# Peptides against a protein of PDB entry 6FBK: the designs that were tried, part 1

Scores and structures below are computed, not measured.

Target 1, 90 residues: chain A of PDB entry 6FBK
Amino acid sequence: EDTGVRVELAEEDHGRKSTIALRLWVEDPKKLKGKPKDNGAIEFTFDLEKETPDEVAQEMIESGFFHESDVKIVAKSIRDRVALIQWRRE
Structure headers, positions and changes below count from the first letter of each chain, unless a header shows other numbers.
Peptide ipSAE was made for these designs. It is ipSAE averaged over its two directions, with the distance scale d0 held at 1.0 Angstrom where the peptide's residues are scored. Compare it between designs on one protein only; published cut-offs may not apply.
A fold fails the geometry check if it doesn't show the stated peptide or something in it is severely misdrawn.

## One batch from the design tools (peptide; aimed at target 1 E43 M60 F65)

Design b1_p8_1 (made by RFdiffusion4)
Pose (drawn by RFdiffusion4):
Structure b1_p8_1 (pose): chain A 83 residues (1-30, 38-90), chain P 8 residues (1-8)
Amino acid sequence: EDTGVRVELAEEDHGRKSTIALRLWVEDPKDNGAIEFTFDLEKETPDEVAQEMIESGFFHESDVKIVAKSIRDRVALIQWRRE
Amino acid sequence: SRKFKVKH
């Protein structure tokens, strides 16, 4: 399927960086803006950041697993492109 | 705590 939540890199991916800057926004919901944040790959969880975005007023409380996966896919996509 | 930079 599709999530409709786009998560992309914020800064050029340099490799061997334990923390990455990401940008998240929504195009299909099936603040209306972009959310930039940092993510620690070896420590932080997509579910943890999703909940913070919940507790920060971006999405509904039960919409956490959906946003967590959208972030998770980007983290996965960055590491696969990192071989 | 985390910081969220929001662009409209």

Design b1_p8_1_s1 (made by RFdiffusion4, then SolubleMPNN; from b1_p8_1, 4 letters changed)
Fold by OpenDDE base, seed 3:
Structure b1_p8_1_s1 (fold): chain B 90 residues (1-90), chain A 8 residues (1-8)
Amino acid sequence: as target 1 above (90 residues)
Amino acid sequence: MRKFIVTK
């Protein structure tokens, strides 16, 4: 499902580290209930073994990037990309 | 606090 939020690797993944660099941005703001304050891409690291998409999404909300009503759609976007990355590693 | 870098 198209969440309207894009998440991609910000670096090449050689499958050696548990942490990866990601880039997230809004592609279709109409999919979100709130209006994003910024239109830029957000770069961050994600630990595949220790962190969860929901917790990272919550941190983005707390940082003011998205409305609280959109936490699940943001989390899903991260989850979907992380899953793809992990599947490619296998 | 998590570090977020905004790139425009």
Scores: peptide ipSAE 0.722, ipTM 0.937, DockQ to the pose 0.878
OpenDDE base, seeds 1, 2, 4, 5: peptide ipSAE 0.720, 0.722, 0.721, 0.722; ipTM 0.936, 0.936, 0.936, 0.937

Design b1_p8_1_s2 (made by RFdiffusion4, then SolubleMPNN; from b1_p8_1, 5 letters changed)
Fold by OpenDDE base, seed 3:
Structure b1_p8_1_s2 (fold): chain B 90 residues (1-90), chain A 8 residues (1-8)
Amino acid sequence: as target 1 above (90 residues)
Amino acid sequence: MRVFRVTK
């Protein structure tokens, strides 16, 4: 499902580290209930062994990037990308 | 606190 939020690797992944660099941005704002106040890309690191998409999404909400009602759609976008990365590593 | 870097 297209969440309207894109997540991509911000660096080449050689499958050696548990930490990866990601870049997230809104591609289709109509998919969100709230209105993002920023149109830039958000870059951050994600630990594949210790962190969860839901907790990272919540941290983005607390930082003011998205409305609280959109936490699940943001988390899904991160989860889906992380899953693809892990499948590629296998 | 997580570090988020916003790029234009």
Scores: peptide ipSAE 0.733, ipTM 0.937, DockQ to the pose 0.878
OpenDDE base, seeds 1, 2, 4, 5: peptide ipSAE 0.732, 0.730, 0.730, 0.731; ipTM 0.937, 0.936, 0.936, 0.936

Design b1_p8_1_s3 (made by RFdiffusion4, then SolubleMPNN; from b1_p8_1, 5 letters changed)
Fold by OpenDDE base, seed 4:
Structure b1_p8_1_s3 (fold): chain B 90 residues (1-90), chain A 8 residues (1-8)
Amino acid sequence: as target 1 above (90 residues)
Amino acid sequence: MREFRVTK
């Protein structure tokens, strides 16, 4: 399902490192229950072996980017992109 | 604290 949140690689992935650089932004704010404070893109690193989409989403909420009620929708957006990246590496 | 960089 379309979460209204876009997640893309912020750098080219050569499949050599366990860490990747991601960029996340809200494409359709109507899909979210809360109102994000920022309208820009959020860049961050993600460790494919050690980190989980849910934990990263929680950290984004703690940082004030999203309302707590949107943690699952944000996590899903990250999860879907991470899964795609991992599939491409195979 | 995780580092988040905001860009336009």
Scores: peptide ipSAE 0.746, ipTM 0.940, DockQ to the pose 0.855
OpenDDE base, seeds 1, 2, 3, 5: peptide ipSAE 0.745, 0.745, 0.745, 0.744; ipTM 0.939, 0.939, 0.940, 0.939

Design b1_p8_1_s4 (made by RFdiffusion4, then SolubleMPNN; from b1_p8_1, 5 letters changed)
Fold by OpenDDE base, seed 2:
Structure b1_p8_1_s4 (fold): chain B 90 residues (1-90), chain A 8 residues (1-8)
Amino acid sequence: as target 1 above (90 residues)
Amino acid sequence: MKKFIVTK
């Protein structure tokens, strides 16, 4: 489902590393319960073996990017993209 | 802490 949060690869994925570079930004702020502090894109590395979407989303909230009430929607956005990337690697 | 880079 459309979370209003978009996540894309920040770099081409050749399927060689356990880490990927992602870019996340809000496309539709009305989908969020809280108001994001920034409207820019957030770039970060995601370790496919060690990190989880929920943990990363929680860190984003603790960093002040999103409201606590939106942890699940942010996590889902990351999860959905990561799932697609992993599927493409198979 | 995880590093997040904001770009506009």
Scores: peptide ipSAE 0.721, ipTM 0.937, DockQ to the pose 0.894
OpenDDE base, seeds 1, 3, 4, 5: peptide ipSAE 0.719, 0.720, 0.719, 0.721; ipTM 0.937, 0.937, 0.937, 0.937

Design b1_p8_2 (made by RFdiffusion4)
Pose (drawn by RFdiffusion4):
Structure b1_p8_2 (pose): chain A 83 residues (1-30, 38-90), chain P 8 residues (1-8)
Amino acid sequence: EDTGVRVELAEEDHGRKSTIALRLWVEDPKDNGAIEFTFDLEKETPDEVAQEMIESGFFHESDVKIVAKSIRDRVALIQWRRE
Amino acid sequence: SREFKVHL
């Protein structure tokens, strides 16, 4: 399927960086803006950041697993491109 | 705490 939540890199991926800057926004909901944040790959969880975005007023409380996966896919996509 | 930078 599709999530409709786009999560992309914010800064050039340099590798061997335990923290990465990401940008999240929504195009299909099936603030209306972009959300930039940092993510620690070895420590922080996509679900943790999703909940923070919940507790910060971006999405609904039960819309957490969906946003958590969208971030998770980008983290996965960055590490696969990191081989 | 985490900081979210929002672009409208």

Design b1_p8_2_s1 (made by RFdiffusion4, then SolubleMPNN; from b1_p8_2, 5 letters changed; failed a check: a repeat of another design)
Amino acid sequence: MRKFIVTK

Design b1_p8_2_s4 (made by RFdiffusion4, then SolubleMPNN; from b1_p8_2, 6 letters changed; failed a check: a repeat of another design)
Amino acid sequence: MKKFIVTK

Design b1_p8_3 (made by RFdiffusion4)
Pose (drawn by RFdiffusion4):
Structure b1_p8_3 (pose): chain A 83 residues (1-30, 38-90), chain P 8 residues (1-8)
Amino acid sequence: EDTGVRVELAEEDHGRKSTIALRLWVEDPKDNGAIEFTFDLEKETPDEVAQEMIESGFFHESDVKIVAKSIRDRVALIQWRRE
Amino acid sequence: SREFKVKH
């Protein structure tokens, strides 16, 4: 399927960087803006950041697993491109 | 705490 939540890199991916800057926004919901944040790959969880975005007023409380996966896919996509 | 930068 599709999530409709786009999560992309914010800064050039340099590799060997334990923290990455990401940008998240929504195009299909099936603030209306972009959300930039940092993510620690070896420590922080996509679910943790999703909940913070919940507790910060971006999405509904039960919409957490959906946003957590959208971030998770980008983290996965960055590490696969990192081989 | 985490900081979120929001762009419109």

Design b1_p8_3_s1 (made by RFdiffusion4, then SolubleMPNN; from b1_p8_3, 5 letters changed)
Fold by OpenDDE base, seed 3:
Structure b1_p8_3_s1 (fold): chain B 90 residues (1-90), chain A 8 residues (1-8)
Amino acid sequence: as target 1 above (90 residues)
Amino acid sequence: MRVFRVTR
């Protein structure tokens, strides 16, 4: 499922550490219920062993990046990318 | 508080 939210590695992953650098941005705002305040990309680190996509998405909502009704779509976009990264490490 | 860096 295309969430309209894109998540990519912000650095090359050599599979050596549990933390990764990610970049997230909106590609299709029509798939979100809330209107994005800007078209910028959000960069952040994610700990593969300690953090969850849902909690990170909630923190983005609390920071004002997205509407609360879009927490699930944002979390899914992060989860899907993280899963791909973990599968490639395997 | 998580650090989020916004880039254009």
Scores: peptide ipSAE 0.747, ipTM 0.940, DockQ to the pose 0.893
OpenDDE base, seeds 1, 2, 4, 5: peptide ipSAE 0.745, 0.745, 0.744, 0.745; ipTM 0.940, 0.940, 0.939, 0.939

Design b1_p8_3_s2 (made by RFdiffusion4, then SolubleMPNN; from b1_p8_3, 3 letters changed)
Fold by OpenDDE base, seed 3:
Structure b1_p8_3_s2 (fold): chain B 90 residues (1-90), chain A 8 residues (1-8)
Amino acid sequence: as target 1 above (90 residues)
Amino acid sequence: MREFKVTY
């Protein structure tokens, strides 16, 4: 499913550490219920062993980047990218 | 609080 939100690696992943750098931005705002506050890319680190996409998405809501009604699609976008990264590490 | 950096 296309969430309209893209998530990419912000740095090359050599599969050595549990922390990765990610970049997230909105490609199709029509997929969101709320209106994004910014059109820039959000960069952040994600610990593959300790953190969850839902928790990170909630922190983005609390920071004011997205409407609370869009927490699930933001979380899904992060989850899908993280899964791809983990699959490539195998 | 998590650190978020916005870039353009």
Scores: peptide ipSAE 0.782, ipTM 0.951, DockQ to the pose 0.880
OpenDDE base, seeds 1, 2, 4, 5: peptide ipSAE 0.780, 0.780, 0.781, 0.781; ipTM 0.950, 0.950, 0.950, 0.950

Design b1_p8_3_s3 (made by RFdiffusion4, then SolubleMPNN; from b1_p8_3, 5 letters changed)
Fold by OpenDDE base, seed 3:
Structure b1_p8_3_s3 (fold): chain B 90 residues (1-90), chain A 8 residues (1-8)
Amino acid sequence: as target 1 above (90 residues)
Amino acid sequence: MRKFIVTK
């Protein structure tokens, strides 16, 4: 499902580290209930073994990037990309 | 606090 939020690797993944660099941005703001304050891409690291998409999404909300009503759609976007990355590693 | 870098 198209969440309207894009998440991609910000670096090449050689499958050696548990942490990866990601880039997230809004592609279709109409999919979100709130209006994003910024239109830029957000770069961050994600630990595949220790962190969860929901917790990272919550941190983005707390940082003011998205409305609280959109936490699940943001989390899903991260989850979907992380899953793809992990599947490619296998 | 998590570090977020905004790139425009």
Scores: peptide ipSAE 0.722, ipTM 0.937, DockQ to the pose 0.903
OpenDDE base, seeds 1, 2, 4, 5: peptide ipSAE 0.720, 0.722, 0.721, 0.722; ipTM 0.936, 0.936, 0.936, 0.937

Design b1_p8_3_s4 (made by RFdiffusion4, then SolubleMPNN; from b1_p8_3, 4 letters changed)
Fold by OpenDDE base, seed 5:
Structure b1_p8_3_s4 (fold): chain B 90 residues (1-90), chain A 8 residues (1-8)
Amino acid sequence: as target 1 above (90 residues)
Amino acid sequence: SRKFIVTK
């Protein structure tokens, strides 16, 4: 499913580090129930071993980037990208 | 708290 939220690597992944840099932004705001705080891209680090997409999504809501009703689609966007990265590392 | 950097 197209969440309307895009997540990409913010750095080249050499497959060695457990922590990666990600960039997340809204590509189609109509997919969201609430209005995003900003139209810019959000960059953050993600620990592949310790963190979960749902945790990060919740932290984004707490920071005011997204409405609480959109936590699940934000989490899904992160999850889908992280899964792709991990599958490519195998 | 997590650090988020907004870029445009």
Scores: peptide ipSAE 0.727, ipTM 0.936, DockQ to the pose 0.889
OpenDDE base, seeds 1, 2, 3, 4: peptide ipSAE 0.725, 0.726, 0.725, 0.727; ipTM 0.936, 0.936, 0.936, 0.935

Design b1_p8_4 (made by RFdiffusion4)
Pose (drawn by RFdiffusion4):
Structure b1_p8_4 (pose): chain A 83 residues (1-30, 38-90), chain P 8 residues (1-8)
Amino acid sequence: EDTGVRVELAEEDHGRKSTIALRLWVEDPKDNGAIEFTFDLEKETPDEVAQEMIESGFFHESDVKIVAKSIRDRVALIQWRRE
Amino acid sequence: REFKVKPL
Protein backbone atom coordinates (compact mmCIF):
# COMPACT_ATOMS: atom_id res chain seq x y z
CA GLU A 1 0.00 0.00 0.00
CA ASP A 2 0.95 3.63 0.58
CA THR A 3 1.16 5.83 3.67
CA GLY A 4 0.87 9.27 2.13
CA VAL A 5 3.34 10.59 4.70
CA ARG A 6 6.52 11.63 2.99
CA VAL A 7 9.72 11.50 5.03
CA GLU A 8 12.99 12.56 3.40
CA LEU A 9 16.52 13.55 4.36
CA ALA A 10 17.08 17.12 5.50
CA GLU A 11 20.89 17.23 5.21
CA GLU A 12 23.18 15.41 2.81
CA ASP A 13 23.63 11.84 4.00
CA HIS A 14 27.30 11.65 4.91
CA GLY A 15 27.38 8.15 6.36
CA ARG A 16 28.81 7.08 9.70
CA LYS A 17 26.50 9.67 11.30
CA SER A 18 24.51 8.25 14.18
CA THR A 19 22.03 11.14 13.93
CA ILE A 20 20.25 12.26 10.79
CA ALA A 21 18.02 15.27 10.03
CA LEU A 22 14.66 14.42 8.48
CA ARG A 23 11.71 16.25 6.99
CA LEU A 24 8.16 14.97 7.20
CA TRP A 25 5.01 16.19 5.53
CA VAL A 26 1.68 14.81 4.35
CA GLU A 27 0.23 14.72 0.83
CA ASP A 28 -2.72 12.29 1.28
CA PRO A 29 -4.37 11.98 4.70
CA LYS A 30 -6.25 8.83 3.73
CA ASP A 31 -0.40 22.85 10.50
CA ASN A 32 -0.34 21.75 6.84
CA GLY A 33 3.45 22.10 6.58
CA ALA A 34 6.86 20.40 6.76
CA ILE A 35 8.30 19.08 10.03
CA GLU A 36 12.09 18.93 10.40
CA PHE A 37 13.66 16.88 13.18
CA THR A 38 16.71 14.83 14.08
CA PHE A 39 16.72 11.05 14.43
CA ASP A 40 19.23 8.77 16.15
CA LEU A 41 19.39 5.51 14.20
CA GLU A 42 20.89 3.28 16.87
CA LYS A 43 18.91 4.73 19.78
CA GLU A 44 15.65 6.50 18.88
CA THR A 45 12.56 4.71 17.59
CA PRO A 46 10.22 5.74 14.76
CA ASP A 47 7.35 5.05 17.18
CA GLU A 48 8.94 7.37 19.78
CA VAL A 49 9.25 10.29 17.37
CA ALA A 50 5.71 9.59 16.07
CA GLN A 51 4.31 9.86 19.55
CA GLU A 52 6.19 13.12 20.13
CA MET A 53 4.69 14.46 16.94
CA ILE A 54 1.38 13.37 18.45
CA GLU A 55 2.04 15.05 21.75
CA SER A 56 3.09 18.13 19.78
CA GLY A 57 -0.14 18.58 17.83
CA PHE A 58 0.62 17.36 14.35
CA PHE A 59 -1.57 14.21 14.03
CA HIS A 60 -4.19 12.30 15.98
CA GLU A 61 -3.23 10.15 18.94
CA SER A 62 -4.25 6.89 17.25
CA ASP A 63 -2.55 7.94 14.02
CA VAL A 64 0.79 7.07 15.65
CA LYS A 65 1.57 3.66 14.04
CA ILE A 66 1.02 5.21 10.58
CA VAL A 67 3.48 8.06 11.08
CA ALA A 68 5.89 5.79 12.93
CA LYS A 69 6.06 3.53 9.87
CA SER A 70 6.51 6.41 7.48
CA ILE A 71 9.58 7.50 9.45
CA ARG A 72 10.65 3.87 9.77
CA ASP A 73 10.54 3.40 6.00
CA ARG A 74 12.82 6.42 5.52
CA VAL A 75 15.20 5.16 8.19
CA ALA A 76 15.15 1.79 6.42
CA LEU A 77 15.56 3.43 3.02
CA ILE A 78 18.58 5.38 4.29
CA GLN A 79 20.27 2.33 5.74
CA TRP A 80 19.64 0.18 2.66
CA ARG A 81 21.17 2.92 0.56
CA ARG A 82 23.95 2.73 3.15
CA GLU A 83 24.30 -0.95 2.24
CA ARG P 1 12.92 17.57 21.27
CA GLU P 2 12.88 20.32 18.65
CA PHE P 3 10.53 20.40 15.68
CA LYS P 4 11.00 23.02 13.04
CA VAL P 5 7.83 23.68 11.14
CA LYS P 6 7.89 25.34 7.78
CA PRO P 7 4.94 26.14 5.44
CA LEU P 8 4.56 24.16 2.22

Design b1_p8_4_s1 (made by RFdiffusion4, then SolubleMPNN; from b1_p8_4 with K6T)
Fold by OpenDDE base, seed 3:
Structure b1_p8_4_s1 (fold): chain B 90 residues (1-90), chain A 8 residues (1-8)
Amino acid sequence: as target 1 above (90 residues)
Amino acid sequence: REFKVTPL
């Protein structure tokens, strides 16, 4: 479903590396329980083999980007995009 | 982890 959080590739994926560059931003703040302090695009790398969406989402909360109550919705947004990328690689 | 923030 629509989480209100957008996640896209920040670079072209050639399907060769286990690490990809992602960009995440809030598209619909009403979907979140908390209010993001900043409305910019967050760029970061993600290791498809070693990392999990939940861990990355938690790191974002700890960094102050989102309220702790929104960790699951943020994680889902990342998970959904990562899954899509993995499916396209197959 | 490094997070780079850019304006939308």
Scores: peptide ipSAE 0.822, ipTM 0.965, DockQ to the pose 0.919
OpenDDE base, seeds 1, 2, 4, 5: peptide ipSAE 0.821, 0.821, 0.821, 0.821; ipTM 0.965, 0.965, 0.965, 0.965

Design b1_p8_4_s3 (made by RFdiffusion4, then SolubleMPNN; from b1_p8_4, 4 letters changed)
Fold by OpenDDE base, seed 5:
Structure b1_p8_4_s3 (fold): chain B 90 residues (1-90), chain A 8 residues (1-8)
Amino acid sequence: as target 1 above (90 residues)
Amino acid sequence: MKFIVTPL
């Protein structure tokens, strides 16, 4: 499912750390219920052992990046990318 | 957590 939100590695993953650097931005705003105030890329570190996509998405809402009604679509975007990265780590 | 915003 295309969420309209893109998430990619902000740096090369060598599979050595439990943390990864990610970059998130909106590719298709029509898929969001709310209207983001800015259209920049958001960079952040994600701890594969301690954090969850839903918690990170909630923090983005609290920071004002997205409307509260879009927490699940943002969380899914992060989850799908994290899963792909973990699969590639084997 | 810390967020850094960059122009596209």
Scores: peptide ipSAE 0.637, ipTM 0.933, DockQ to the pose 0.924
OpenDDE base, seeds 1, 2, 3, 4: peptide ipSAE 0.633, 0.633, 0.630, 0.630; ipTM 0.932, 0.932, 0.932, 0.932

Design b1_p8_4_s4 (made by RFdiffusion4, then SolubleMPNN; from b1_p8_4, 3 letters changed)
Fold by OpenDDE base, seed 5:
Structure b1_p8_4_s4 (fold): chain B 90 residues (1-90), chain A 8 residues (1-8)
Amino acid sequence: as target 1 above (90 residues)
Amino acid sequence: MEFRVTPL
């Protein structure tokens, strides 16, 4: 499913660290119910061993980046990208 | 968690 939210590696992943640098931004705002706070990209470090997409998405909501109604779609976007990265490392 | 907003 196309969430309208894009997530990419902010730096090259050599597959040796348990953390990855990610960049997330809205590509198609029509896919979201709420109105995003900013039009830029959100950069953050994701710990593959300790953090979950849902937790990160919730923190983004609390920070005001997205409306609470879009937490699940944001989480899915992160999950899908993280899954691809994990599968590529194997 | 720490977030940083950057221009697209």
Scores: peptide ipSAE 0.717, ipTM 0.947, DockQ to the pose 0.878
OpenDDE base, seeds 1, 2, 3, 4: peptide ipSAE 0.711, 0.715, 0.713, 0.712; ipTM 0.946, 0.947, 0.947, 0.947

Design b1_p8_5 (made by RFdiffusion4)
Pose (drawn by RFdiffusion4):
Structure b1_p8_5 (pose): chain A 83 residues (1-30, 38-90), chain P 8 residues (1-8)
Amino acid sequence: EDTGVRVELAEEDHGRKSTIALRLWVEDPKDNGAIEFTFDLEKETPDEVAQEMIESGFFHESDVKIVAKSIRDRVALIQWRRE
Amino acid sequence: SREFKVHH
């Protein structure tokens, strides 16, 4: 399927960086803006950041697993491109 | 705490 939540890199991926800057926004919901944040790959969880975005007023409380996966896919996509 | 930068 599709999530409709786009999560992309914010800064050039340099490798061997334990923290990455990401940008999240929504195009299909099936603030209306972009959300930039940092993510620690070896420590922080996509679910943890998703909940913070919940507790910060971006999405609904039960819409957490969906946003968590959208971030998770980007983290996965960055590490697969990192071989 | 985490910081979120919002761009409209």

Design b1_p8_5_s1 (made by RFdiffusion4, then SolubleMPNN; from b1_p8_5, 5 letters changed)
Fold by OpenDDE base, seed 5:
Structure b1_p8_5_s1 (fold): chain B 90 residues (1-90), chain A 8 residues (1-8)
Amino acid sequence: as target 1 above (90 residues)
Amino acid sequence: MKVFKVIK
């Protein structure tokens, strides 16, 4: 399912580090219930061993980037990208 | 606290 939220690697992944840099932005705001704070991209690190997409999405909302009603769609976007990265590393 | 950087 297309969440309208895009997540990509912000750095080249050599498959060595447990921490990766991600970039997240809204591609289709109509898919969200709330209005995003900014139209820019959000860059952040993601620890593949310690962090979860849901936790990161919650922190992103607490920081004011998204409305609380959109936590699940944001988390899904992160999860889907992280899964692809993990599968590619195998 | 996680750091989020905004890039425009």
Scores: peptide ipSAE 0.772, ipTM 0.948, DockQ to the pose 0.897
OpenDDE base, seeds 1, 2, 3, 4: peptide ipSAE 0.769, 0.771, 0.772, 0.771; ipTM 0.947, 0.948, 0.948, 0.948

Design b1_p8_5_s3 (made by RFdiffusion4, then SolubleMPNN; from b1_p8_5, 6 letters changed)
Fold by OpenDDE base, seed 5:
Structure b1_p8_5_s3 (fold): chain B 90 residues (1-90), chain A 8 residues (1-8)
Amino acid sequence: as target 1 above (90 residues)
Amino acid sequence: MKKFIVIK
């Protein structure tokens, strides 16, 4: 499912570190219920062993990047990318 | 608190 939120690696993944750099941005704002705070991309690290997409999405909401009603769509976008990265490391 | 960097 296309969430309208895109997540990509912000660095090359050599499969060596438990942390990765990600970049997230809104590609289709019509798929969100709220209005995004900024039109830029959000860069952040993701710890593959300690963090979850839902927790990170919640922190983005708390930081004011997205409306609370969009937490699940943001979390899904992160989850889908992280899963893809993990599968490629196997 | 997680650090988020805005890239414009």
Scores: peptide ipSAE 0.767, ipTM 0.948, DockQ to the pose 0.898
OpenDDE base, seeds 1, 2, 3, 4: peptide ipSAE 0.765, 0.767, 0.767, 0.766; ipTM 0.948, 0.948, 0.948, 0.948

Design b1_p8_5_s4 (made by RFdiffusion4, then SolubleMPNN; from b1_p8_5, 4 letters changed)
Fold by OpenDDE base, seed 2:
Structure b1_p8_5_s4 (fold): chain B 90 residues (1-90), chain A 8 residues (1-8)
Amino acid sequence: as target 1 above (90 residues)
Amino acid sequence: MRVFKVIK
């Protein structure tokens, strides 16, 4: 599914560390129920072993980046990218 | 608290 939210690596992944730098931004705001206030990209680190996409999405909501009704779509966007990264590390 | 860096 096209979530309208894009997540990419903010660094080259050499597959050596459990933490990765990610960049997240809205490509299609119409896919979201809320109205994101920022049009920029959000950069953050994600620990592949300790953190979950849902928890990180919740933290983004609490930080005011997205509306609470969009937590699942944001989490899915992170999850999908993280899964791809992990699959490529195999 | 998670650190989020906004790039405009």
Scores: peptide ipSAE 0.768, ipTM 0.946, DockQ to the pose 0.905
OpenDDE base, seeds 1, 3, 4, 5: peptide ipSAE 0.766, 0.767, 0.767, 0.767; ipTM 0.946, 0.946, 0.946, 0.946

Design b1_p8_6 (made by RFdiffusion4)
Pose (drawn by RFdiffusion4):
Structure b1_p8_6 (pose): chain A 83 residues (1-30, 38-90), chain P 8 residues (1-8)
Amino acid sequence: EDTGVRVELAEEDHGRKSTIALRLWVEDPKDNGAIEFTFDLEKETPDEVAQEMIESGFFHESDVKIVAKSIRDRVALIQWRRE
Amino acid sequence: MREFKVNH
């Protein structure tokens, strides 16, 4: 399927960086803006950041697993492109 | 605490 939540890199991916800057926004919901944040790959969880975005007023409380996966896919996509 | 930069 599709999530409709776009998560992309914020800074050039340099490799061997344990923290990455990401940008998240929504195009299909099936603040209306972009959300930039940092993510620690070896420590932080996509679910943890999703909940923070919940507790910060971006999405609904039960919309956490969906946003967590959208971030998770980007983290996965960055590491696969990292081989 | 985490910081979120929001762009409109």

Design b1_p8_6_s3 (made by RFdiffusion4, then SolubleMPNN; from b1_p8_6 with N7I H8K)
Fold by OpenDDE base, seed 3:
Structure b1_p8_6_s3 (fold): chain B 90 residues (1-90), chain A 8 residues (1-8)
Amino acid sequence: as target 1 above (90 residues)
Amino acid sequence: MREFKVIK
């Protein structure tokens, strides 16, 4: 399912580190319950071994990037990208 | 607090 939120690698992944740099932005705001403040992107690191998409999504909401009603859609977007990255490492 | 970098 297209969440309307896009997540990409912000760096080349050589499969050597447990931490990766990600970039997240809203591609289709109509799929969100809240409205984005701007059309910028958010860059952050993600530890594949220690962190979860749901926790990171909640931290984004607490930072004011998204409405609380959109936590699951944001988390899903991160989860889906992380899964793809891990599958490529196999 | 997690560090988030906003890219314009």
Scores: peptide ipSAE 0.773, ipTM 0.948, DockQ to the pose 0.885
OpenDDE base, seeds 1, 2, 4, 5: peptide ipSAE 0.773, 0.773, 0.772, 0.772; ipTM 0.947, 0.947, 0.947, 0.947

Design b1_p8_7 (made by RFdiffusion4)
Pose (drawn by RFdiffusion4):
Structure b1_p8_7 (pose): chain A 83 residues (1-30, 38-90), chain P 8 residues (1-8)
Amino acid sequence: EDTGVRVELAEEDHGRKSTIALRLWVEDPKDNGAIEFTFDLEKETPDEVAQEMIESGFFHESDVKIVAKSIRDRVALIQWRRE
Amino acid sequence: SRTFKVNK
C-alpha cells in the first residue's frame, strides 16, 4: 500500500553519522507544513518520534503506528542505500 | 528534549 506521509533527508547523507536530519510532511491523509527533526539510528525509534509528534500536536493519538512506519521506511531506505 | 522545526 501507501502511507501518504513523506519522510526525506534534510541534510546530505554523509554516512557514518549516527544522527540524521529528516523532514516529514503529508500529502494524502487517507499545521499543514513540513516537520524537520533529528533521528538517532542506533538509539531512537520511529515509534518514539511518532509519539512525540503526537504529543506535539501534529497528528491524532491513534495515528501513531502510521507515522512511525513512514519514518521507519525512510530510516530503512537510508540504511539500504547505505548498503 | 527534541526540537521540531516547522515550515509552513

Design b1_p8_7_s1 (made by RFdiffusion4, then SolubleMPNN; from b1_p8_7, 3 letters changed)
Fold by OpenDDE base, seed 3:
Structure b1_p8_7_s1 (fold): chain B 90 residues (1-90), chain A 8 residues (1-8)
Amino acid sequence: as target 1 above (90 residues)
Amino acid sequence: SRKFIVIK
């Protein structure tokens, strides 16, 4: 479903590397329980083989980007995009 | 420890 959080590739995916660049930002803040500090985007790398959406989302909370109550919705947003990327690689 | 780049 619509999490209110958008996740997109920050680079073209040629399907060769296990690490990809992602960009994440809040599209609908009403979907979040906390209030984001700003409406900027967050860019980061994600290792498709070693990392998990939940761990990355938790790191974002620890960095102060989101409230702890929103960790699951952020993780879901990352998971959904990563899954889509994986499916397209097949 | 993770590198996050903020784009405004």
Scores: peptide ipSAE 0.771, ipTM 0.946, DockQ to the pose 0.850
OpenDDE base, seeds 1, 2, 4, 5: peptide ipSAE 0.768, 0.770, 0.770, 0.770; ipTM 0.945, 0.946, 0.946, 0.946

Design b1_p8_7_s2 (made by RFdiffusion4, then SolubleMPNN; from b1_p8_7, 3 letters changed)
Fold by OpenDDE base, seed 3:
Structure b1_p8_7_s2 (fold): chain B 90 residues (1-90), chain A 8 residues (1-8)
Amino acid sequence: as target 1 above (90 residues)
Amino acid sequence: SRVFRVIK
């Protein structure tokens, strides 16, 4: 499902580290209930073994990037990308 | 807290 939020690797993944660099941005703001204050990309690291998409999404809400009503759609976007990355590593 | 870098 298209969440309207894009998540991509910010670096090449050689499958050696548990931590990866990700970049997230809004592609279709109509999919979100809140209005993004900026259309820039958010870069951050993600530990594949220790962190969860829901926790990271919540931290983005607390940082003011998204409305609280959109936490699940943001989390799903991260989850879907992380899953793809892990599947490619197998 | 988490570090977020904004790219504009």
Scores: peptide ipSAE 0.786, ipTM 0.948, DockQ to the pose 0.896
OpenDDE base, seeds 1, 2, 4, 5: peptide ipSAE 0.785, 0.785, 0.785, 0.786; ipTM 0.947, 0.948, 0.947, 0.948

Design b1_p8_7_s3 (made by RFdiffusion4, then SolubleMPNN; from b1_p8_7, 5 letters changed)
Fold by OpenDDE base, seed 3:
Structure b1_p8_7_s3 (fold): chain B 90 residues (1-90), chain A 8 residues (1-8)
Amino acid sequence: as target 1 above (90 residues)
Amino acid sequence: MREFRVIR
């Protein structure tokens, strides 16, 4: 499903590192329960072996980027992109 | 604390 939240690679993935750079931004704010405080993209690193989409989404909420009610939609958007990256590495 | 960079 389209979460209205987009996640993309911030760098080329050569499939060699466990850590990747990602960018996350809101394309359709109507799919969120809360109103994002910023229209910018959030850039961050993600360790494919050690980190989880849910924990990263929680950290974004703690940082004030999203409302707590939107944690699952944010986590899903990260999960879907991470899965796609892993599938392309196989 | 995780580092987040905002790109506008």
Scores: peptide ipSAE 0.792, ipTM 0.950, DockQ to the pose 0.881
OpenDDE base, seeds 1, 2, 4, 5: peptide ipSAE 0.790, 0.791, 0.791, 0.791; ipTM 0.950, 0.950, 0.950, 0.950

